# Peptides against a protein of PDB entry 5HOI: the designs that were tried, part 326

Target 1, 351 residues: chain A of PDB entry 5HOI
Amino acid sequence: FRYMPFSPAGTPFGFTDRRYLTMNEVGYVSTVKNSEQYSITVSFFDVGRFREYHFEDLFGYDLCFLNEKGTLFGQSKTGQIQYRPHDSIHSNWTKIIPLQAGERITSVAATPVRVIVGTSLGYFRSFNQFGVPFAVEKTSPIVALTAQNYRVFSVHYSQFHGLSYSLSELGTSSKRYYKRECPLPMSLPNINSDMKKDANLDYYNFNPMGIKSLFFSSYGDPCIFGSDNTLLLLSKWRSPEESKWLPILDSNMEIWKMSGGKETTDIHVWPLALAYDTLNCILVKGKHIWPEFPLPLPSEMEIRMPVFVKSKLLEENKAILNKKNEIGADTEAEEGEEDKEIQIPVSMAAE

## One batch from the design tools (peptide; made by RFdiffusion4, then SolubleMPNN)

Design b1_p29_5_s4 (from b1_p29_5, 12 letters changed)
Fold by OpenDDE base, seed 5:
Structure b1_p29_5_s4 (fold): chain B 351 residues (1-351), chain A 29 residues (1-29)
Amino acid sequence: as target 1 above (351 residues)
Amino acid sequence: SKTSLKAALRVAELLNNEEEIEKLKKELE
């Protein structure tokens, strides 16, 4: 096992000279190999809001995080990071993160107010949006980061303990943990079954954790999309005792349903973001599970809990209704709502 | 929903399922 640089929804080069460094609901960042250098392009889905821009990369940035205010770049081996605001009013800045021998930056994240750097030795480094350092903390090895506002979702890996996660808030004076290195119930890629296809081996070598992306939902819930193509959402994270991972979408099952039950083994979901009750994603056809060039237009998929989880929610809702009826609350339950597709109640977003 | 129909249309397009493409286009009108 080796620690690889991770960026949300980043793609490998494969046999090409180009890849996506990252993509999300804001846009996508691509890099092209030009002999001795790279050309980076930052593109946006809302072409009216932001202008596409490009620059020459002499450092070979292999880490990227895109937000609504700027783009953070990182070089995993050298420790160089660069923040580029989308607005020309704010200046670019560059910093070198001190790395020990064999240490790598494994992930970076940026919000309008924070920059976060995680390493293969578990150094968690926080900065403001201007690159002023706040703190350095030693954690378990960090393999993935995402952030929204002041909140950070981190994924950790230990050879002894497997995958864990943390959820923290980076205030002005202190870091608060909501979750600290708790077990992450995500399956790792199965080398023996899935790697019979060369394309799967190439992707595994690029991303051995199989984390296609991680993000915060529009409601501020941590989400992760693994190699099993299931979207997991962390529910009730404010209540440590009640917090649980919910499988809110089996994307393979949804594609299969949308096809009318036809073979869909060559159709893949590439996750971008979760907005309300819809997964923003790229639908990909081909041998590669990731989008190629040009990037197709994003699609929206309604989130649908697996039938087993839907049945539990129905039972829980019936139990709640029965308890309300026993307490004499005159809620006229209109009979006709039994056949409504159980939408994940907005209340399953972290309270 | 209209969102689900659009996603199903994109899947039908990727599968080159002309009959389903035509059906889903009519349902989106």
Scores: peptide ipSAE 0.415, ipTM 0.881, DockQ to the pose 0.595
Fold by OpenDDE base, seed 3:
Structure b1_p29_5_s4 (fold): chain B 351 residues (1-351), chain A 29 residues (1-29)
Amino acid sequence: as target 1 above (351 residues)
Amino acid sequence: SKTSLKAALRVAELLNNEEEIEKLKKELE
């Protein structure tokens, strides 16, 4: 197994001189090979809110994370990271992450308040948005990171234990775990079945975990989109004993339905973000499962919880309502609004 | 929903399914 640099919805070069370093609901970051250097462009979907910018990259950044305030870049081998605010008011900063022999930065994430670096040896490094370090923690090897506000969703890999995940909050003084290296029930790419197409081999070599993207929903729930094209959402993560992964969208099945049951083997979903009830994605047509250049306009797909999951959620919601009706009105006052688990709206009716 | 119809329209466009494109456009009006 080889640890590869991961960025959310990043694409390989393939046979081209250009790729997407990352993309999400904010925009997309592209890099183009130009002799011995790279040209990076940071583009936005909301062109009225943000101005596209580019710069020359002499380091060969292979890691990227885009947020509403800036872009974090990383070089997996050298340990160099750079944060570039979108606004020119704030200065760019560069830092070198110390790496051991053979260690790689495997993923980076940035929010308006935190920068996170994960490595192939399981070093988890946290910084503020100005690159001031908080802590270094040793975890299982990190293969993917995403972050929203103060929360970090990390995916770990062990040859013996497979995939695990952590969900943590990076306060000012301490790291809190909601989940710590719990099993992640995501299917890994099947080398024997998926490698029948050269394009799948190229993607596997780029991303051996098959994690197309990793993000938080608009509600702050961890989401993962694997090689099976199923969107998983972590539900009830505030309650460690009740937390579960929900398969909220089979994108292959949804495309098949939208086509009227036609062959859709050349149509692919490339995930960007999960809004309230819609997956923001790029619909890709072709041999490659990833978007080429130019980037197609994003599409929205409604999430459909499987009927059995919906039925369970309805039963759970009824049980919660019944418990709330049995527990008299007086205890409603002290549970502050912030800790209310956003109930997945029941309106995800399987029509 | 209107969102689902737009997504289906995009799939129909990618498939060059003219009949379904016309139907979905009419449903979006």
Scores: peptide ipSAE 0.406, ipTM 0.878, DockQ to the pose 0.602
Fold by OpenDDE base, seed 4:
Order: sequence, then C-alpha cells, then structure tokens
Structure b1_p29_5_s4 (fold): chain B 351 residues (1-351), chain A 29 residues (1-29)
Amino acid sequence: as target 1 above (351 residues)
Amino acid sequence: SKTSLKAALRVAELLNNEEEIEKLKKELE
C-alpha cells in the first residue's frame, strides 16, 4: 500500500497536463504543468464575491484545501505548505513541515481559524490561520482531512485495522475528541471488478482509498463520499454511543432514477458539498469518473434526509446552546468561542 | 428515532445491505 496525497474532490492528471487540486462549494483549484513548474489557478463559483487569481508554483503542490478566506497548499514529499488568503490585505505565509525519512504529508485542511496537516506516519499538526503552531499529536496514519471552523474530521488507515475516523475540536488551549479512531464503515475500492477499465486504475493509483471527497455539512456533520458513490453522514456524533454513519444518498441510484431507469454507467457524481438537504456536485458524463476541463456547472441533488434526523440535530444543537448559556451564567467569562449559530433555515424546522 | 432508523433501513434496502437491513429491522421492533 502507498500513501498518496489526498485533497477533497481532487482529480488526477490522467493523460493531461492539468488537474483539479481540490474543489468544493466555494470553488475549484486547478494546476497546469508547465515544463519544470506549475501554474495554479484559484477559481470561484461566486464570481461576484471573489476574484479568480493565479500564481506560479515552483514546488509542485499536490495538496490543496480551499475555504472562504484562503487556500492552503502543500507538497507531500518536501513538507512545504503555503497559505494564500483570497484577500490581498492578508499576507501569504510559507512553512516547512519537518518530515521523517519516507514520511509524506497525506492531507491538509484549512479553516478561517485553523490549519491542519496530516502525515503518513500519523503526525497531526495544528496551526492557526497565520501558521503559528499549536500542537503535534501522533495518531494512526492519516489519509484524509477536512475541517470546519474549529472541528476536524480525519480519516486514518492501518493495514491491520483498515479505515478509522476521528472527529475533534481544536480549541485555543486543547484538542477535544468527539470520536477517536473509530471504525469507518466505508468500502475500499474493489481492485478486481473496477480495475477492468484503465481509467479506474488511474484513479486508484491517484487515490487508493477511493475517497472522492469528505466535508462537513452545513449543519456541521462529517460527510464522506467513497468509491461506492454513497454519501455517508455521521449522525449523533455528540453522543459517542449513539453515533451512526447514515448512507443518506446512493448517487448511482439517484442518477438511475433521474434517468428514468436508463443505463447510467457513464454518468458519475463528483461530490462538492452538502448544503442542508442538497448535495452540491458535478455531474460528469464520460470515461473518467472525475470532471475534466472546463469544469461543468455544479448540480444539486436532493437528499432525502429523514426529517427526524434534522429535528433531532436541531434539538441537540438547541440543548447544547442552552447548556452553554446555563454554564456561562455562573462561571467567569471564559472567552466563549462563538459557536456561530448555524442559522438553520426556519423552513427545515417546520417539517 | 424510529424515523431515522426507517430512513436508514430504506437506504440499506436501496443498497441491498442485508446485514444492516436485518440490524435496523431489529432496532425498529
């Protein structure tokens, strides 16, 4: 097994000189090979909110994470990382992550407040948005990371234990675990059945775990989209014993339904984000399971989330808010990390 | 909730995951 650099919804080069380093609901980052260097472009879906920008990459960044405030880049072999704010007011910064012999950065994530680096040896490194380090933790080998605000969803792989996941919160002083290296019930790519097509082999070589993307939902729930094209959502993660992975969308089935029951073997879902009850994705038609250039417009696929999961998440969030308010009344003002109220649309509370 | 289990069951049925269907049916009883 070889640890490969992972970025959310990243695509391989294939037979081309260009690929997407990452894509999500904010936009997409592309890189083009130009002799010994690369040209990186950061593009946005909301062109009114953000301006596209590009730069020359002399390092060959193979890791990327895009958020609303900036883009994190990483080079898996050298350990170099760069954060580039979208706003010119804030300075870019570069740092070298110390790597042991044979160690690779396998994934990076960035929020407006945190930068996270995971490695093939299981080093979990956390920084603030300015590249100031908080801590280094040793975990099982990290294969994928995503983050939202202070929360980190990490996927781990062991040859002996398979896939596991962690869910943690990176406060100012300490890391809290909601889940720590729990089994991840995701199927690995089936080498024998899917590898009959060269395109599938190319993708497997790029991403042996078959994780097309992982993200937090708009409600702050960890989501993962594997090689089976099933969207898994971690429900009830605040209750360790009640936490369950829910298969909330079979994208193959939904495509089949959308087609009116026709053969859809050439139609692929490329996941971007989960916004409320809608999977934001790229619908791809062709030989490759990933989007090519130019990037098609995103599509929305309605997920039939059980209304009851929404209502319980709402109740749990309210109960947590109420407990924070009750505890905040008696003990001194520890600077309340504003859990920005996830404005749950009133419409979803009424069903 | 029974509804979350029913939805998980429906999805498990859609995925032809017999083990998870059986487990979720037992949790619904």
Scores: peptide ipSAE 0.066, ipTM 0.649, DockQ to the pose 0.026
Fold by OpenDDE base, seed 1:
Structure b1_p29_5_s4 (fold): chain B 351 residues (1-351), chain A 29 residues (1-29)
Amino acid sequence: as target 1 above (351 residues)
Amino acid sequence: SKTSLKAALRVAELLNNEEEIEKLKKELE
């Protein structure tokens, strides 16, 4: 296993000179390789609210987090971070995070009030929006971070214990944990099944955890979207005894349903954010599971529990079969299509 | 919902399903 830099909804270069460093509901950050340098562009979906800007990157930033007030950049190997406010009123700042030998920044997050840096050795570093440090905490190795206001959702990885998560609030005087290194019930990418396509291998090498994105919902609930294309939401996290992960969307099932049951193996959901009861996402067509250039317009998918979707599909299929039987059409029911087990992702079959 | 219909329209467009595109456009009117 190799710790790779993670950014929410970041894409690999693949065979191109360009990629998305990050994307969410606010916008998308792209980088283009130009010889030994990079050109970074920060683009916004609401062009009336924000002006697109670009700059030359001499450091090769491989980490990024975009919010409504600014963009945080990081270089995983050197430990350099840069915060760039979208508004020219506030100055850019740069800082070097001290890294031990072999340590990497694995993820960065920024809110209007906090900057967070996580590392492969489990150093959790917190700053204010001006780069003033609050604390350094040692945790299990951090593989992904997101933040909203004062709240941080962190994903940890141990070779012995697998994936865990923490949910914390970074006050002025103290860090409060709502959840601390609790088991994360997310499936890891299956190397043997998924690697049959070269495009999947490229993505795996870029993101071995298969975490396409993580974010907070508009209600402030932690969300994660893994390689199984299931959106998980942490419900009731304020009540430790009642807290649970809900599979609130099987995106493959929803695409299949929206197609009228056609083959949709080349259609992919790329998650951006959860706004109320809708997943904001990019619908992608092609061999690559990630969006290419130019970025398609975002789409919205309604939240549906996969179990309810399956139940409805079974009811709809029964209703279609009953209608076919009433019409007396001697359509030879090819017996062979009924046994296409709707492969419920193994993570959902265990209830 | 209108949101679901728009998403279905985008899927139909990606699949080049002209018949479903036309149907979904009419349902969105």
Scores: peptide ipSAE 0.413, ipTM 0.881, DockQ to the pose 0.672

Design b1_p29_6_s1 (from b1_p29_6, 13 letters changed)
Fold by OpenDDE base, seed 1:
Structure b1_p29_6_s1 (fold): chain B 351 residues (1-351), chain A 29 residues (1-29)
Amino acid sequence: as target 1 above (351 residues)
Amino acid sequence: DEELKEEIEKEKEEREERAKKFKELLEAQ
């Protein structure tokens, strides 16, 4: 096993001169080999909101994270990171992360307010959006990161304990844990079954954890999409004892249904984001399980939440709240309605 | 009953439209 640089929905070069460094709901970042340098392009799905831009990369960035405000780049071996705002108002900044001998940056994440760097030795480094450091924490080895606002979802790997995850909030003064190095019930890639195709071996060598992507949903739930093509969502994460991973989508089964039950061995889901009750994804047709060039248009795949649609529960909860307000029942304090966990009615949880 | 039928029919139409878009995407690739 070796620690590899991970970026959400990043693709390998394979036998090509180009790859995607990352992609999500905002857009996609590509890099092209130009002799000893790289040309990076940051492209957006909403071309009306954002202008595509490119630059020459002399450092060979192998880590990337895209958000609505900027792009974070990282070089896994040198420890260089660069943040590029999409606007011209804020300046780009570069920083060198100090690395120990053999240490690698394994993942980076950026929100409009935080920059996070994770390493193969389990150093978790936090910064603000201007690259001002907050803290350095020692954790289990970090293999993947994503972040939304102040929240960070981290995946860890130990040779002794396998995969674990943490969910934390990076406030102004302190880091709070909702989950700290809890077991992650995700299957690792099976080398013996899946590696029969050379293309799968190339992908395994690029991403040995098989994590195609991880993100926060539009509702702020941690999501992970593994090598089994199952979308896992962390439910009830505010309640440590009740928190569980929900398999909200078997993408292979959904492709099989959409094809009319035909053999779909050449069709693959590449996850971008979970927006409400739909997986935003790229449908990939071909030999490789990852998108090539040009990037196909994103597709929406409906999640079968086993029991309930979160949107419907939000609407029902709003309708119940509005009815309570109309009845003049003393609403206990409006503290953080946006952060109230959607309680699944116990009656729905049984199907 | 009628609202549930309209929701089921809408979900079915949305599923058929997604299946059509999926088929069109597979034919365009």
Scores: peptide ipSAE 0.042, ipTM 0.587, DockQ to the pose 0.404
Fold by OpenDDE base, seed 5:
Structure b1_p29_6_s1 (fold): chain B 351 residues (1-351), chain A 29 residues (1-29)
Amino acid sequence: as target 1 above (351 residues)
Amino acid sequence: DEELKEEIEKEKEEREERAKKFKELLEAQ
C-alpha cells in the first residue's frame, strides 16, 4: 500500500498533461505539465467576486485546498507548502514541513484562520493563516483532511484497523476532539469488481481510498463521498454518544431516477459541496468518473436517502400510522403514499 | 388532503423540471 497525496475532488492526470488539483463550491484549481514545470490556474465559479489567476509552479504541487480567502498548495515529497491569498492585500508565504525518510504530506487544508498539514506517518501539524505553527500531534496515518473555520475533519488509515475519522476544533490554546479516531463506515474500492474498467484502475492508483471528496456542509456537518457514490453526513457530532453517519444521497440512484430509469453507466456525480439540502456537483458524462477539461457547469442534486434506508423508514412510518389508526384518528391513508420519497428532515443536520 | 396533494404535485413538477434540466445538460456535454 502507498499513501497518495489527497485533495478534495482532485482528479488524476490520466493520459493527459492536465488535472484538477482540487475543486469545491468556491472554484477549481488546475495544473498543466510543461516539461519539468507546472502552470497552475486558480479559477472561480463566482467571477464577479474573484479574478482567475495563474502562476508557474517550479515545485510540482500535488496537494491543494481552496477556500474563500486563499489557496493552499503542498508538495507531498519535499514538504513544501505555499499559501496564496486571492486578494493582493496579503502576501504569499512558503514553508518547508520537515519530513522523515519515506514520510509524505498526504493532505492539506486551509481556512481563513488555520492551515493544517497531515502526513503518512500521522503527523498532524497546525498553523495560523500566516504559517505560524501552533502544534504537532502524532495520530494514526492521515489520508484526507478538510477544514471549516476552526474545525478539522481528518480521515485516517491503518492496515490493521481500516478507515477512521477525527473531528476536532483548533482553538488558540488547545485542540478539542469531538471525535478521535472513530471507525469510519465507508466502503473501500472493490479491486475485484470495480477494476475491470481501466479508468477505474487509473483512479484507484491516484486515490486508493476512493474518497472523491470530503467537506463540511453549510451547517458545519462533516460530509464524505466515497467510491460507492453515497454521500455520508455525520449527524449529532456534538454528542459523541448520539453521533451517526447518515447516507443522505445515493447519487447512482438519483442519476437513475433523473434519466427516467434508463441505464446511466456513463453518467457520474463528482461532489463539490453540500449547501443546505442540495449537493453541489459536476455531472460527468463519459468513460472517466472524474471531470475532464473544460469543467462542466456545477449542478445541484437534492439530497435523498437511499432506497434501502427509505424502505425501513416507510415501514417505520407505516407502523406509526397503524398505531395512530388504532387510536381512532380517521386519517384516510390513501394506498398511493407507499412511493413517497422520504427526505431526511433538515433538522437532522446542524444538531 | 388538498394541501398534501398540492405538495405532492409540486414535488412532481420539481422532479420533472430537474429531470428536464438533467437531460438538457447531458445533451449539451
Scores: peptide ipSAE 0.043, ipTM 0.589, DockQ to the pose 0.403
Fold by OpenDDE base, seed 4:
Structure b1_p29_6_s1 (fold): chain B 351 residues (1-351), chain A 29 residues (1-29)
Amino acid sequence: as target 1 above (351 residues)
Amino acid sequence: DEELKEEIEKEKEEREERAKKFKELLEAQ
């Protein structure tokens, strides 16, 4: 097994000179090989909100994370990272992550407030958005990272224990764990069945874990999309005893239904984000399971979970809070009550 | 009961529209 650099929805070069470093709901980052250098383009879906930009990459960045404020780049072998704000008012910064012999940066993540670097030896490094370091922690080998605000979803791999995950919050003073190296019930790519198609071998060599993407939902739930094309959502993660992975979308089954029950072996879902009740994705038609150039327009797939319950329960909780405030009860609204996990009623979790 | 029926019918219409957009996208590729 080789630890490969992972970025959310990143694509291999295949037989081309170009690939996507990352994609999400904000946009897509592409890199093109130009002899000994690379040209990187940061593109956005909302062209009214953001301006596309490009730069020459002399380092060969193979890691990327895009957010609404900037793009984090990383070089897995050298340990170089660069943060580029989308706004030119803010300066770019570059750092070198110290790596041991044979250590690789395996994943990077960035939020408007945090930068996270994970390695093949399980070094978890945290920084602020200006690259000021907070901490270094030793974990199981990190294979994937995503982050939203202060929260980090990390995927770990052990040769003995398989895949695990952690969910943590990176406060100013401390790291809190909601989940720490818990078993991740995601299927690994089946080398014997899936490798019969050369295109699957290229993807497997690029991404041996088969994690197409991982992200937080619009509600802040960790999501992962594996090689089985199932979207898993971590529900009730604030309640450690009640927390479970929910298979909220079988994308192969959904494509099959949407096609009217036709053979859809040439149609693939490429996940971008989960917004409310919809998986934002790219529908890929062809031999490769990943999008090529030009990038198709994003599509939406409806998830089966009544995520409507979360919006209604948020509105109901806001209405209850507003009523409490009108009644002039000096309930010390512990700033923690807004962060109470919306309990989805058991009846709706079965539909 | 009526509000719940209207929400179910709206969700069904949204699903049908998504299925239509999906079909149009697959035909455009």
Scores: peptide ipSAE 0.041, ipTM 0.566, DockQ to the pose 0.444
Fold by OpenDDE base, seed 3:
Structure b1_p29_6_s1 (fold): chain B 351 residues (1-351), chain A 29 residues (1-29)
Amino acid sequence: as target 1 above (351 residues)
Amino acid sequence: DEELKEEIEKEKEEREERAKKFKELLEAQ
C-alpha cells in the first residue's frame, strides 16, 4: 500500500497527457503535460461570475482544491503549496511544507478563511487564507481532506483499523473536534473483484482508497462518495451519540432506474457537490469511470432524504432568530442556534 | 397541512423532472 495524493473528484492521466486535478460545484481544474512542465487551467461553471485562467506549472502540482475565492495547489513529494486567488486584487502565495523522509502531502483543502494540509504521516497543518500558520497537529495518516468555512472533514487510514474520519472547526485560537478519528463505514475497493478491468486498476493505482470525492453539503453536512458509488452523509454530527452515516444515494441504483432498468455498466456518476436535495455530478459514459475531455455539463441527481423539511426548518429557525433579535434578547444565544442540526422527521425520510 | 401537501407534491414533480432530464442525458450520451 502507498499513500497517494488525493483531490476531490480528481482524475488520473490514464493514457492521456491531461487530467482533472479537482472538480466541484464551482468549476474544474485541469492540467496538461508539456514536456517537463504542466499547463494548468482553472475553469468555472458560472462563466458570468468567473473568468477562466491558465498558468505554467513548473512544479508538477498533483494536489488541488477549488473554492469560490481561489485555488490551492500542492506538490505531494516536494511539499510545495500555492494559493491563487481568482481575483487579481489578492496576490498569489507559495509555501514549502516541511516533509520527513518518505512523507507525502496526501490532501489539501482551502476555504476563503483557511488552508489545510494533510500528510501520509498524519501531520495536520492549518493556515489562514494568506498562508500564515496556526497549528501543526499529529493525527492518524490523512488520506483525504475537505473544508467549508472553518470546518474540516478529514479521512484517515490505518492498515490495522481501516478508515476513520474527523470533523473539526478551526477557530482563531483553537481546533474544536465534533468527531475525532471515528470509524468510517465505507468499503475499500476490492482488488480481486473490481480489478478485472485494466481501467479499474489504473484508477486504483491513482486512488487506492476509492474515494471519488468528499465535500460539505449546502447545509454543512460532511459527505463522502466511495468506490461503491454510494453517497454517504454524516447526520447529527453535533450530537456525538446520535451521529450516523446515511446512505442518501445509491448512484448505481439511480442510473439503473433512470435508464428504465437497462444495463448501464458503461454509465458512471462522478460526484461534484451536494446542493440541498440534489447531487451535482458529471455523467460519464465509456470505459473509464471518470470524466475525460471535454468535460460534460453537470447533471443533478435527487437524493433520498427529503430536503424540503430541512429547508423549512431552516426558515423557521431564521424566523425565530429574527423575532428574538427584534425583542432585544441577549446576543449570546445567536452563535449556538445557527449551528443547530435540522432533524428530518423519520416518517418523511422513509417516503 | 395543505401547504405541506402542496410542497410534497411540488418536490415529487421536481423529482420526476430531474429523473426525466437525467434519463434524456443518459440516452443522449
Scores: peptide ipSAE 0.038, ipTM 0.554, DockQ to the pose 0.462

